# Ledger of designs, part 104: peptides against a protein of PDB entry 4N78

Target 1, 186 residues: chain A of PDB entry 4N78
Amino acid sequence: HFQVICRLLGYQGIAVVMEELLKVVKSLLQGTILQYVKTLMEVMPKICRLPRHEYGSPGILEFFHHQLKDIVEYAELKTVCFQNLREVGNAILFCLLIEQSLSLEEVCDLLHAAPFQNILPRVHVKEGERLDAKMKRLESKYAPLHLVPLIERLGTPQQIAIAREGDLLTKERLCCGLSMFEVILT
Target 2, 155 residues: chain B of PDB entry 4N78
Amino acid sequence: MAELQMLLEEEIPGGRRALFDSYTNLERVADYCENNYIQSADKQRALEETKAYTTQSLASVAYLINTLANNVLQMLDIQASQLRRMESSINHISQTVDIHKEKVARREIGILTTNKNTSRTHKIIAPANLERPVRYIRKPIDYTILDDIGHGVKW

## One batch from the design tools (peptide; made by RFdiffusion4, then SolubleMPNN)

Design b2_p15_5_s1 (from b2_p15_5, 7 letters changed)
Fold by OpenDDE base, seed 4:
Structure b2_p15_5_s1 (fold): chain B 186 residues (1-186), chain C 155 residues (1-155), chain A 15 residues (1-15)
Amino acid sequence: as target 1 above (186 residues)
Amino acid sequence: as target 2 above (155 residues)
Amino acid sequence: SLIKRAEELVREVLE
């Protein structure tokens, strides 16, 4: 589904969706969640020391449950605050999954374009084959597919310009070094 | 353009008119040949004349048809060439627009991106003092209390 | 007869 969404929206559509999601997340964080956090901070025990390990995990859990009883029993926390946090979480997950899907699409595009851009894959050399010979063979095989040099030789100035720009756009992808998800987490 | 116009306005219509005139003339020649054959005392001569007229008529028609056909083909070739040029121009414009749109889109998404920080996996430093495990009697924690918490949308 | 056939051909082309 996310792959289809990425294909449908493209870069522009994804950007718009991400921007809107960021606005929603910001609104939730600065609004309702912030207010709940402030309230929770007020009711939070001032002194909450880790119980001795001798109490064991259940005893420690009971201790914290007792210390946080007022927080746990806060009904609005379970309903409104957790729902808002869930929405934020869903938004974050959505962004992550979109980015991952987009990265996959970009990688596929790069792989498909590679033969046309003089980018040769790392050749697995079988035992007994010379790497150099195989690389030379591959270079020779794909040399006619080099689009930009071909168009530079045969095309009009306008076509050459378009080919160069297209080549650049094809090579420059987000997956090469950019992350949207990190921006979302900031 | 001038050549195409001449073909459309003069040569092809002229060729069609010539064929029409030829049709009318052929009818007259046919009538003449028929009457001449019937009225002539020398049937052999009349037949030879008819053959000559027939050959001439067929040659003329063939020439006219060939000329007209060639003109039509030439017209179509010119039109096809014009269409190809138009298509090329449209494609160029379309590609230019698409590239521009893509650049804009990339700028828009670019502002939402940052360089991937290779998060150095912090080595989990094991605490030096292994506290002696005190035998804890595990009461089973009923996690069913959490079943109602976190029904995230199954994506 | 041949002239008549020629006439028919011309007619067919003009139609």
Scores: peptide ipSAE 0.025, ipTM 0.673, DockQ to the pose 0.005
Fold by OpenDDE base, seed 2:
Structure b2_p15_5_s1 (fold): chain B 186 residues (1-186), chain C 155 residues (1-155), chain A 15 residues (1-15)
Amino acid sequence: as target 1 above (186 residues)
Amino acid sequence: as target 2 above (155 residues)
Amino acid sequence: SLIKRAEELVREVLE
């Protein structure tokens, strides 16, 4: 599903969605969640001492349950605050999954474009073969596929300009050095 | 443009008119040949004359058809060339627009990105000195330190 | 007969 969304939205659509999600998350965090956190801080016991270990795990749990009874019984916390936190969590997960899907798509595009851009994969050299000789053979094999040099030789000035710009756009991808998710977490 | 206009307005219509005139003339020639053969005392001469007219008529029609066909083909070639030029221009504009849109989109999404901290995988230089596994000495946790913390029943 | 064939050819081209 996320792959399809990435394909449908493209860079511009993804940017718009991410911006809107960030606004929503910011609004939730600075608004309702912040208010609930402030309220919770106010109702938190000022002094919560650790019970003696002699009470055992059940007794300690009951103690904390009693101390936090007002918080646990706060109905709005369960219904509104947790829902907002879920929304924030879902938004974060959505952003992560979109970025991952976009990265996969970009990698695929780069791989598909590589033969046309003189980007050759490192070939596994079997024992006894010279790496340099194999690489030269590969280079020679794919040389006719180099799009920009081909167009520079055969194309019009306008076509050459478009080819160069297209080549640059193909090479420059977000997955090569940029992260959206890191911005979201900031 | 001038050549295409001449073909469309003058040469092709003129060729069609010439063929139509030829059609009417052929009918007249056919009638003449038929009547001449019936009325002539020398049927052999009349037949030879008919053959001559037939050959001339066929040659003239063939010439007119060939000329018209060539003009039509030339017209179509010119039009095809014009269409190809227009297509090329449209494609160029379309590609330019697409590239521009892509650049704008990339700028927009770029604002939402930061450089991946390529954590230089610091070569975990295995410390040469295998730090001796510090034997985890389980120090018994003295829980008595917590005895003063809380309202526990002093048994 | 040949003149008639010529007439038919002319007709076909004019259509």
Scores: peptide ipSAE 0.024, ipTM 0.665, DockQ to the pose 0.005
Fold by OpenDDE base, seed 5:
Structure b2_p15_5_s1 (fold): chain B 186 residues (1-186), chain C 155 residues (1-155), chain A 15 residues (1-15)
Amino acid sequence: as target 1 above (186 residues)
Amino acid sequence: as target 2 above (155 residues)
Amino acid sequence: SLIKRAEELVREVLE
């Protein structure tokens, strides 16, 4: 699904969606969640000392449960605050998955474009074959597919310009060095 | 453009008119030949004359048709060339627009991106100890170890 | 007959 979304939206659509999600997340964090956090801080016990280890894990849990009883029983926390946190979480996950899907699409595009851009795959050299000879053969095989040089030789100035720009745009992908998710976490 | 216009407005219509005139002339020639044959005492001479006129008439018609056909073909070639140029122009515009849109889109998404912290691959300081390349002994992967994990029917 | 055929061809081209 995310791959399809990436294909349909393109860079622009993805950007718009992510921007809107960021706004939503920001609104949730700075608004409702912040308010609940403030409220929780107000009701939080000022002094919560670690119970003695002698109480064991169950006793310690009960102690904290008792200390936080008012917080746990806060109905709005369960219904509203947690829901908002889920929404934030979903938004983050969505962004992550979109970025991953986009990266996959970009990699595929790069791979598809590679023969046309004089990018040769690393060839596994079988034992006894000279790497250089194999590479030269590959270069020779794909040489006619080099789009930019071909257009530079045969095309109009306008076509050459377009080809160069297209080549640049094809090479410059987000997956090569950019992260959206890091910005979102920021 | 001038050549195409000349073909469309002058040469092709002119050729059609010439053929029409030729039709009228052929009818006259036919009538003449018929009458001449009937009236002539020397039927052989009249026949030879008719044959000559027929040959000439056919040659003239063939010439006119060929000329007209060539003009039509030339017209079509010019039109085809114009269409190709137009197509090229449209394609160029389309590509330019697409590139522009892509650039805009990339700018928009670009503002939402940061450089991946390429963790400085700490120079894996190759430990100075020349660890002898451990001969990778390809131990055959004993896939039988996986036999117990799968729901495979223990025969 | 040949002239008639020529006339017919001319007609066909003009139509």
Scores: peptide ipSAE 0.020, ipTM 0.672, DockQ to the pose 0.006
Fold by OpenDDE base, seed 1:
Structure b2_p15_5_s1 (fold): chain B 186 residues (1-186), chain C 155 residues (1-155), chain A 15 residues (1-15)
Amino acid sequence: as target 1 above (186 residues)
Amino acid sequence: as target 2 above (155 residues)
Amino acid sequence: SLIKRAEELVREVLE
C-alpha cells in the first residue's frame, strides 16, 4: 500500500502529506498533549518517596497507586490524551513507512538506471579470475548503453541538455543521503 | 515552407488542371481519329496516324500522372517531416516541464530531509541547536550504500 | 481503345 501511495503521490505529493502531518503532530503536541501534560504535572505529587522495599512489590504498587490515584482516575487522560498520542504515533509511523517505501522505490530506480549511467555492479570474482578483466568486459558490454554519452554524440544540444539533467535527476535520490524521518523526530 | 506552399498552391492544382485539359484533348483526338479513319481512302495510313496519336496521348497522360504523383508524394513527405519536427518540439517542451516539476518537487521534499548521520552511535542526541535547515548540499551520491540492499545477482 | 483507357486513367486520378 505504501509503495502504491509513493508512486501515486511522487515527491511533491509526499512532501505535501509530510508537511501536513508535521503540522498536525505539532498541533497535537503543542496543544492538547501539552495541556494534559501540564495538568498531569499539577496533579503529580511533588514529593514521591520510594517506599521501603520491605513492603514488597504489592505494597509498593499500592503505594504508587495511592499517590497517583488522581492521575489514574483522570478519565480524560485515557480517552482524549491517549487518543492524541495514538494519532501522533500513527503519524510518525506513517512517515516512517512512506520514507521506507520511497527509499525502496528510489533504489529500484537507481538499479534500473545503472546500466545506462555507467554504474556497474560489483561482480563477484570467482577464485582465479582477474577482477579487472571482468570489469573491463562489463564496461565493454554496457558501453553502448550509456545514454548521456550516446546523446552527446548523436543528439542535438537541446537533447543533450535534457539528457544531462535527466541523468542528474536520476542519480540524485533521497535514499543516497537524506532522511525525512530524522526531521520528523526532530 | 516555400516548397510546400508551391506544391499545394501551384504544382498540384496545376497538375490536376493539366490532367483535366488532357482529358478534354483526348476526347477531341479520339473523335478526330475516328472521323479520319472513316473519311480516309487510305485506311492503313489513318490507322497508323491513330496509333501515333494514341501513343502520344498515353505518353502525355503518363507523364502528367507521374509528375502529379511525385508532387503529391513530395508534399506528403514534407508534411510528415513537419509533423515529426512538431512532435519533437512538443516532446522537448514536455520533458522540460517534467524536469522542472521534478526539480520543484525535489526541492519541496528536500526541505523535509536532513543528511543521514552515518555515525554508528544511534544516540538520539536531541539536536540541542535548532539545526538550521541544512541547505541541501549536493553531496556526491555514494552508490556504495546500495551495495548492501541489492540482492547481489549471484551470477 | 487505348485512348479510351487513357481517358479512364485520367478520370480515376481526378476522382
Scores: peptide ipSAE 0.024, ipTM 0.656, DockQ to the pose 0.006

Design b2_p15_5_s2 (from b2_p15_5, 7 letters changed)
Fold by OpenDDE base, seed 2:
Structure b2_p15_5_s2 (fold): chain B 186 residues (1-186), chain C 155 residues (1-155), chain A 15 residues (1-15)
Amino acid sequence: as target 1 above (186 residues)
Amino acid sequence: as target 2 above (155 residues)
Amino acid sequence: DLVKRAEELVREVLE
């Protein structure tokens, strides 16, 4: 699903969705969640001493349950605050999954474009073969596929300009060094 | 443009008209040849004359058809060339627009990105001292401590 | 006269 969304929206659509999600998350965090946190801080016991370990795990649990009874019984916390936190969580997960899906698409595009841009994979060298010789053979094999040099030789000035720009756009992808998710987490 | 216009407005219509006129003229020539053969005392001469007219007429029609066909082909070639030029122009514009849109989109999404801190895989320096997992020694819960707490029915 | 007309017709076809 996320792959389809990435393909459908493209960079522009993804940017718009991400911006809107960030706004929503910001609104939730600075608004409702902040208010609930403030309220919880006010209701939080000022002095919550650790009970003696001698009471055992059940006794300690009961102690904390009693101390936090007002918080646990706060109905709005369960219905509204937790829902908002779920929404924030879902938004974060959505952003993560979109970025991952986009990265996969970009990698695929880069791989498909690589033979046309003189980007050759490292070939596995069997024992006894010279890596350099194999790479040279590979380069010679794919040399006719180099799009920009081909167009520079045979194309019009306008075609050359378009080819160069297209080549640059193909090479420059987000997955090469940029992260959206890191921005979301800051 | 001038050549195409000349072909469309003058040469091709003129050629079509010439063929039509040729048809009418051929009919008249045929009638003449028939009448001449019937009325002539020398039928052999009349036949030879008819053959000459037939050959000339066929040559004329062939020439007219060839000229017209060549003009039509030339017209089509010019039109095809014009269409190809238009197609090329449209493609160029389309590609330019697409590149521009892509650049705009990339700028927009770029604002939402930061450089991947290739956090150098901090060598997880294995803490030299593997803190021995403190074996959780389950101390048996001595429940006797609770024996004094509560009004238990002393049976 | 008919021959002249025929010749004229042929010329017209060839033009």
Scores: peptide ipSAE 0.015, ipTM 0.704, DockQ to the pose 0.004
Fold by OpenDDE base, seed 5:
Structure b2_p15_5_s2 (fold): chain B 186 residues (1-186), chain C 155 residues (1-155), chain A 15 residues (1-15)
Amino acid sequence: as target 1 above (186 residues)
Amino acid sequence: as target 2 above (155 residues)
Amino acid sequence: DLVKRAEELVREVLE
């Protein structure tokens, strides 16, 4: 699904969605969640000491349950605050998955474009074969596919410009060094 | 453009008119030949003259048709070339627009990105102890371990 | 004969 979304939206659509999600997240964090956190801080016991270990895990749990009873019983916390946190979480996950999907698409594009851009994979050399010879053969095989040089030789100035720009745009992908998710976390 | 215009407005219509006029002329020639044959004391000469006129007329018509056909073909070639040029122009514009849109889109998404902190590849300090290459002894996969997991018929 | 001559003339005109 995310892959399809990435394909359909493209960079622009993804950007718009991400921006809107960021706004939503910001609104949730600075608004409702912040208010609930403030409220929770107010109702939080000022002094909460660790009970003695002698009470065992059940006793300790009961102790904390009692100390936090007012917080736990705060109905709006469960219904509203947690829901908002879920929404934030979902937004984060969405962003992550979109970025991952986009990265996959970009990698695929790069791989598909590679033969046309004189980007050749390293060939596995069997024992006794010269890597250089194989690479040269491979280069020779794909040399006619080099788009930019081909267009530079045969194309109009406009075509050359377009080809160069296209080549640049193809090479410059987000997956090569950019992260959206880091910005979102920030 | 001038050539195409000449073909469309002058040469082709002119050729068509010429063919039409040739019909009228041929009729006149035919009438002449008929009358000449009837009136001539030397019928053989009249026949030869008629043959000559017939041949000339056919050649003339053929020439007119050929000229017209060539002009039409030339017109079509020019038009085809113009269409190709227009197509090329449209394609260039389209590509330019697409590139521009892509650049804009990339700028927009770029605002939402930061450089991946290339985590300093912690030099994988090769453990000092060169683990002796454990001789990969291909242990035959004992598939009997799977005998208990499947619906296999216990013999 | 006339047809042949006509064909030749047509050929000449087409050349």
Scores: peptide ipSAE 0.015, ipTM 0.715, DockQ to the pose 0.006
Fold by OpenDDE base, seed 4:
Order: C-alpha cells, then sequence, then structure tokens
Structure b2_p15_5_s2 (fold): chain B 186 residues (1-186), chain C 155 residues (1-155), chain A 15 residues (1-15)
C-alpha cells in the first residue's frame, strides 16, 4: 500500500502530505497533549521512591498502583490523551513507512538506470583474473547504453540539455543521504 | 508552407476539375464515335478511329488520376511531416515542464529532509550500587485482584 | 493488340 501511495503521490504529493502531517502532529503535541501532560505533572506524586526489593514484585506493583491511582482513574487520559498519542504515533509510523517505501522505489530506479548512466557494479573476480581487465570489458559492453554520451553525439542541443537534466535528476535521490524521518523526530 | 498551399488551393482542385472536364469530354467523344460509325461508309476506318480515341482517352484519364493521386500523397506527406514537427515541439515543451515540476517537487521535499546523522546510541549506564540480593520470597501474585480495576484498554 | 497499345500509351503518358 505504501509503495502505491508513493508512486501515486510522487515527490510533490509526499511533500504535501508530510507537511500536513507535521502540522497535525505539532498541533496535537502543543495543544491537547501538552495540556494533559501538565495536568498529569500536577497530580503526579512529588516523591516516588523505589520501594525496597524486600516487598517483592506484588508489593512493588501495589505501591506504584497506589501512587499512581489518581492518574489511572483519570478517565480522560484513556479516552482523549491516549487517542491523541495514538494519532501522533500513527503519523510517525506513516512517515517512517512512506520514507522506507520511497527509498525502495528510489533504489529500484537507481538500479534500473545504472547501466545507462555508466554505474557498474563491482564484478566478482575469480582467482587468476585481473579485476581491471574484467571491468574494462564490462565498461566496453555497456558503453553503447550510456544515454547522455549517446545523445551528446547524436542529439540536438535541446535534447542534450534535457538528457543531462534528466540524468542528474535520476542520480540525485533522497536515499543517497537524506532522511525525512529525522526531521519529523525533531 | 507554400508548397502545401499550392497543393491544397491549386493543384488538387485543379486536378479534380480536370478529371471532371475529362469525363464530360469523354462523353462527347463517345457520342461522336458512335455517330461517326453509323454514318461512315467505311466502318473499319471508323472503328480504328474509335479505338484510337478510346486509347487516348484512357491514357488521359489514367494520367489525370495518377497526377491527382500523387499530389494528394504529397500533400499528406507534407502534413504528416508538419504534424511530426509539431509533436516534437510539444514533446520538448512537455519534457521541459515535467523537469521543472520535478525540480520544484525535489526542492519542496528537500526542505523536509536532513542529512542522515548516525546518532550514537546512548549507552544505558547501569547504576553503580548493586543493592545486595535480598532473599526473594515468591508469594503467588493473585492477578484476580486486578480484574476489578483494569478496564482493559484494548490496545 | 488494343490492350497492349493502350498500355503503351498509358506508359508514355505516365512517363
Amino acid sequence: as target 1 above (186 residues)
Amino acid sequence: as target 2 above (155 residues)
Amino acid sequence: DLVKRAEELVREVLE
């Protein structure tokens, strides 16, 4: 589903969706969640020390239940605050999954374009073969597929310009060094 | 453009008119040949003349049709070439627009990106004072006590 | 013979 969304929206659509999601998340965090957090901080026990281990797990649990009784009984926490936190969580997950899906699409595009852009994988060299000779053979084999040099030789100035720009756009992808998710987390 | 205009306005209409005129003339020639054959004392000569006129007429019509057909084909070729040129121009414009749109999109999404920083995972520092292990007396936890309190948030 | 002559005449006119 996320791959389809990425394909349908493209960079423009993804950017718009991400911006809107960030606005929504910001609104939730600075609004409702902040208010609930402030309220929770007010009702939170001022002194909550770790009980002695001698009380065992049940005693420790009872202690914390007693200390947090007011928080647990706060009905709006379950209905509103947790819902808002779920929405924020879903938004974050959505952004993560979109970025991952986009990265996969970009990698696929890069891999498909590689033979046409003189990007050759490192060839496995068997024992006794010279790496340089194999690479040269590979380069020679794929040389006719290099699109930009081919168009530069045979194309019009306009076609050359378009080919160069297209080549650059194909090579420059977000997955090469950029992260949207890090921006979302800040 | 001038050649196409000449074909459309002069050559093809002229060829069509010539063909139409030829049709009317052929009818007259046919009438003449029929009358000449009936009135002529030398029917063999009249027949030979009719054959000559028929051959000439067929050749003339064939020439007119061929000329007209060639002119139409030439017109279509010129038009096809013009359409190809126009298509090429439109494609170039379309590609330019698409590249521009892509660049804009890349800028917009780029604003939402940062360089991948390999943030070092914060080492969880274990607290230094290991409290002495007090003998753990396992009292069975009766979880039924929690049944009344926990409206289970179905996550 | 007439057909041949007609063909020849057509050829001459088409040439």
Scores: peptide ipSAE 0.015, ipTM 0.713, DockQ to the pose 0.005
Fold by OpenDDE base, seed 1:
Structure b2_p15_5_s2 (fold): chain B 186 residues (1-186), chain C 155 residues (1-155), chain A 15 residues (1-15)
Amino acid sequence: as target 1 above (186 residues)
Amino acid sequence: as target 2 above (155 residues)
Amino acid sequence: DLVKRAEELVREVLE
């Protein structure tokens, strides 16, 4: 699903969605969640000492239940606050999954474009074979597929310009060094 | 453009008119040949003359048709070339627009990105000395350490 | 030459 979303939205659509999600998250965090946290802090016991172990687990639990009675009985915490936290969590997860899916798409694009851009994979060299010789053969094999040089040789100035720009855009992908998710976390 | 215009406005219509006129002339020639054959005392001569006119007429029509056909073909070739050029232009514009849109999109999404901190995964240098698995001696959790932290009922 | 002559003849007939 996320792959389809990435394909459908493209960079622009993803950007818009991410921006809106960030706004929503910010709104939730600075608004409702913050208010609940403040309220919780107000009702939180200022001094909560650990009971003696002699009371056993049930006694300790009862102690904390009593100390936190106001928090536990705060019905809105379970219904509203936790729901908002879920929404934030979902938004974060959504962003993560979108980025991952986008990265996969970008990698695929890079891989598909590689033969046309003189990007050759490292070939497996069997024992006794020279890597350089294999790479040279591979280069020679794919040399006719190099799009930009081909267009530079045969194309019009406009075509050359477009080809170069296209090549650059193809090479420069987010997955190469950029992270959206890190921005979301900050 | 001038050539196409000439073909469309002058040469092809002119050729069509010429062909039509030729039709009328052929009818006249036919009538003439028929009458000449009937009236001539030397029928052999009249026949030869008719053959000559027939050959000439056929040649003329063939020429007119060929000329017209060539002009039409030329017209079509020019039009095809124009269409190809137009298509190329449209494609270039389209590609330019797409590239522009992509650049805009990338800028927009780029604002939402930061450089991946390639935390150099410090090569976890395997400590040379395999610390002997410290036998997890289950030290009994001395819970007495927590005795001073609670409101214990002073027995 | 024959083609030229034919063309000329055709022109004469069409004129």
Scores: peptide ipSAE 0.015, ipTM 0.710, DockQ to the pose 0.005

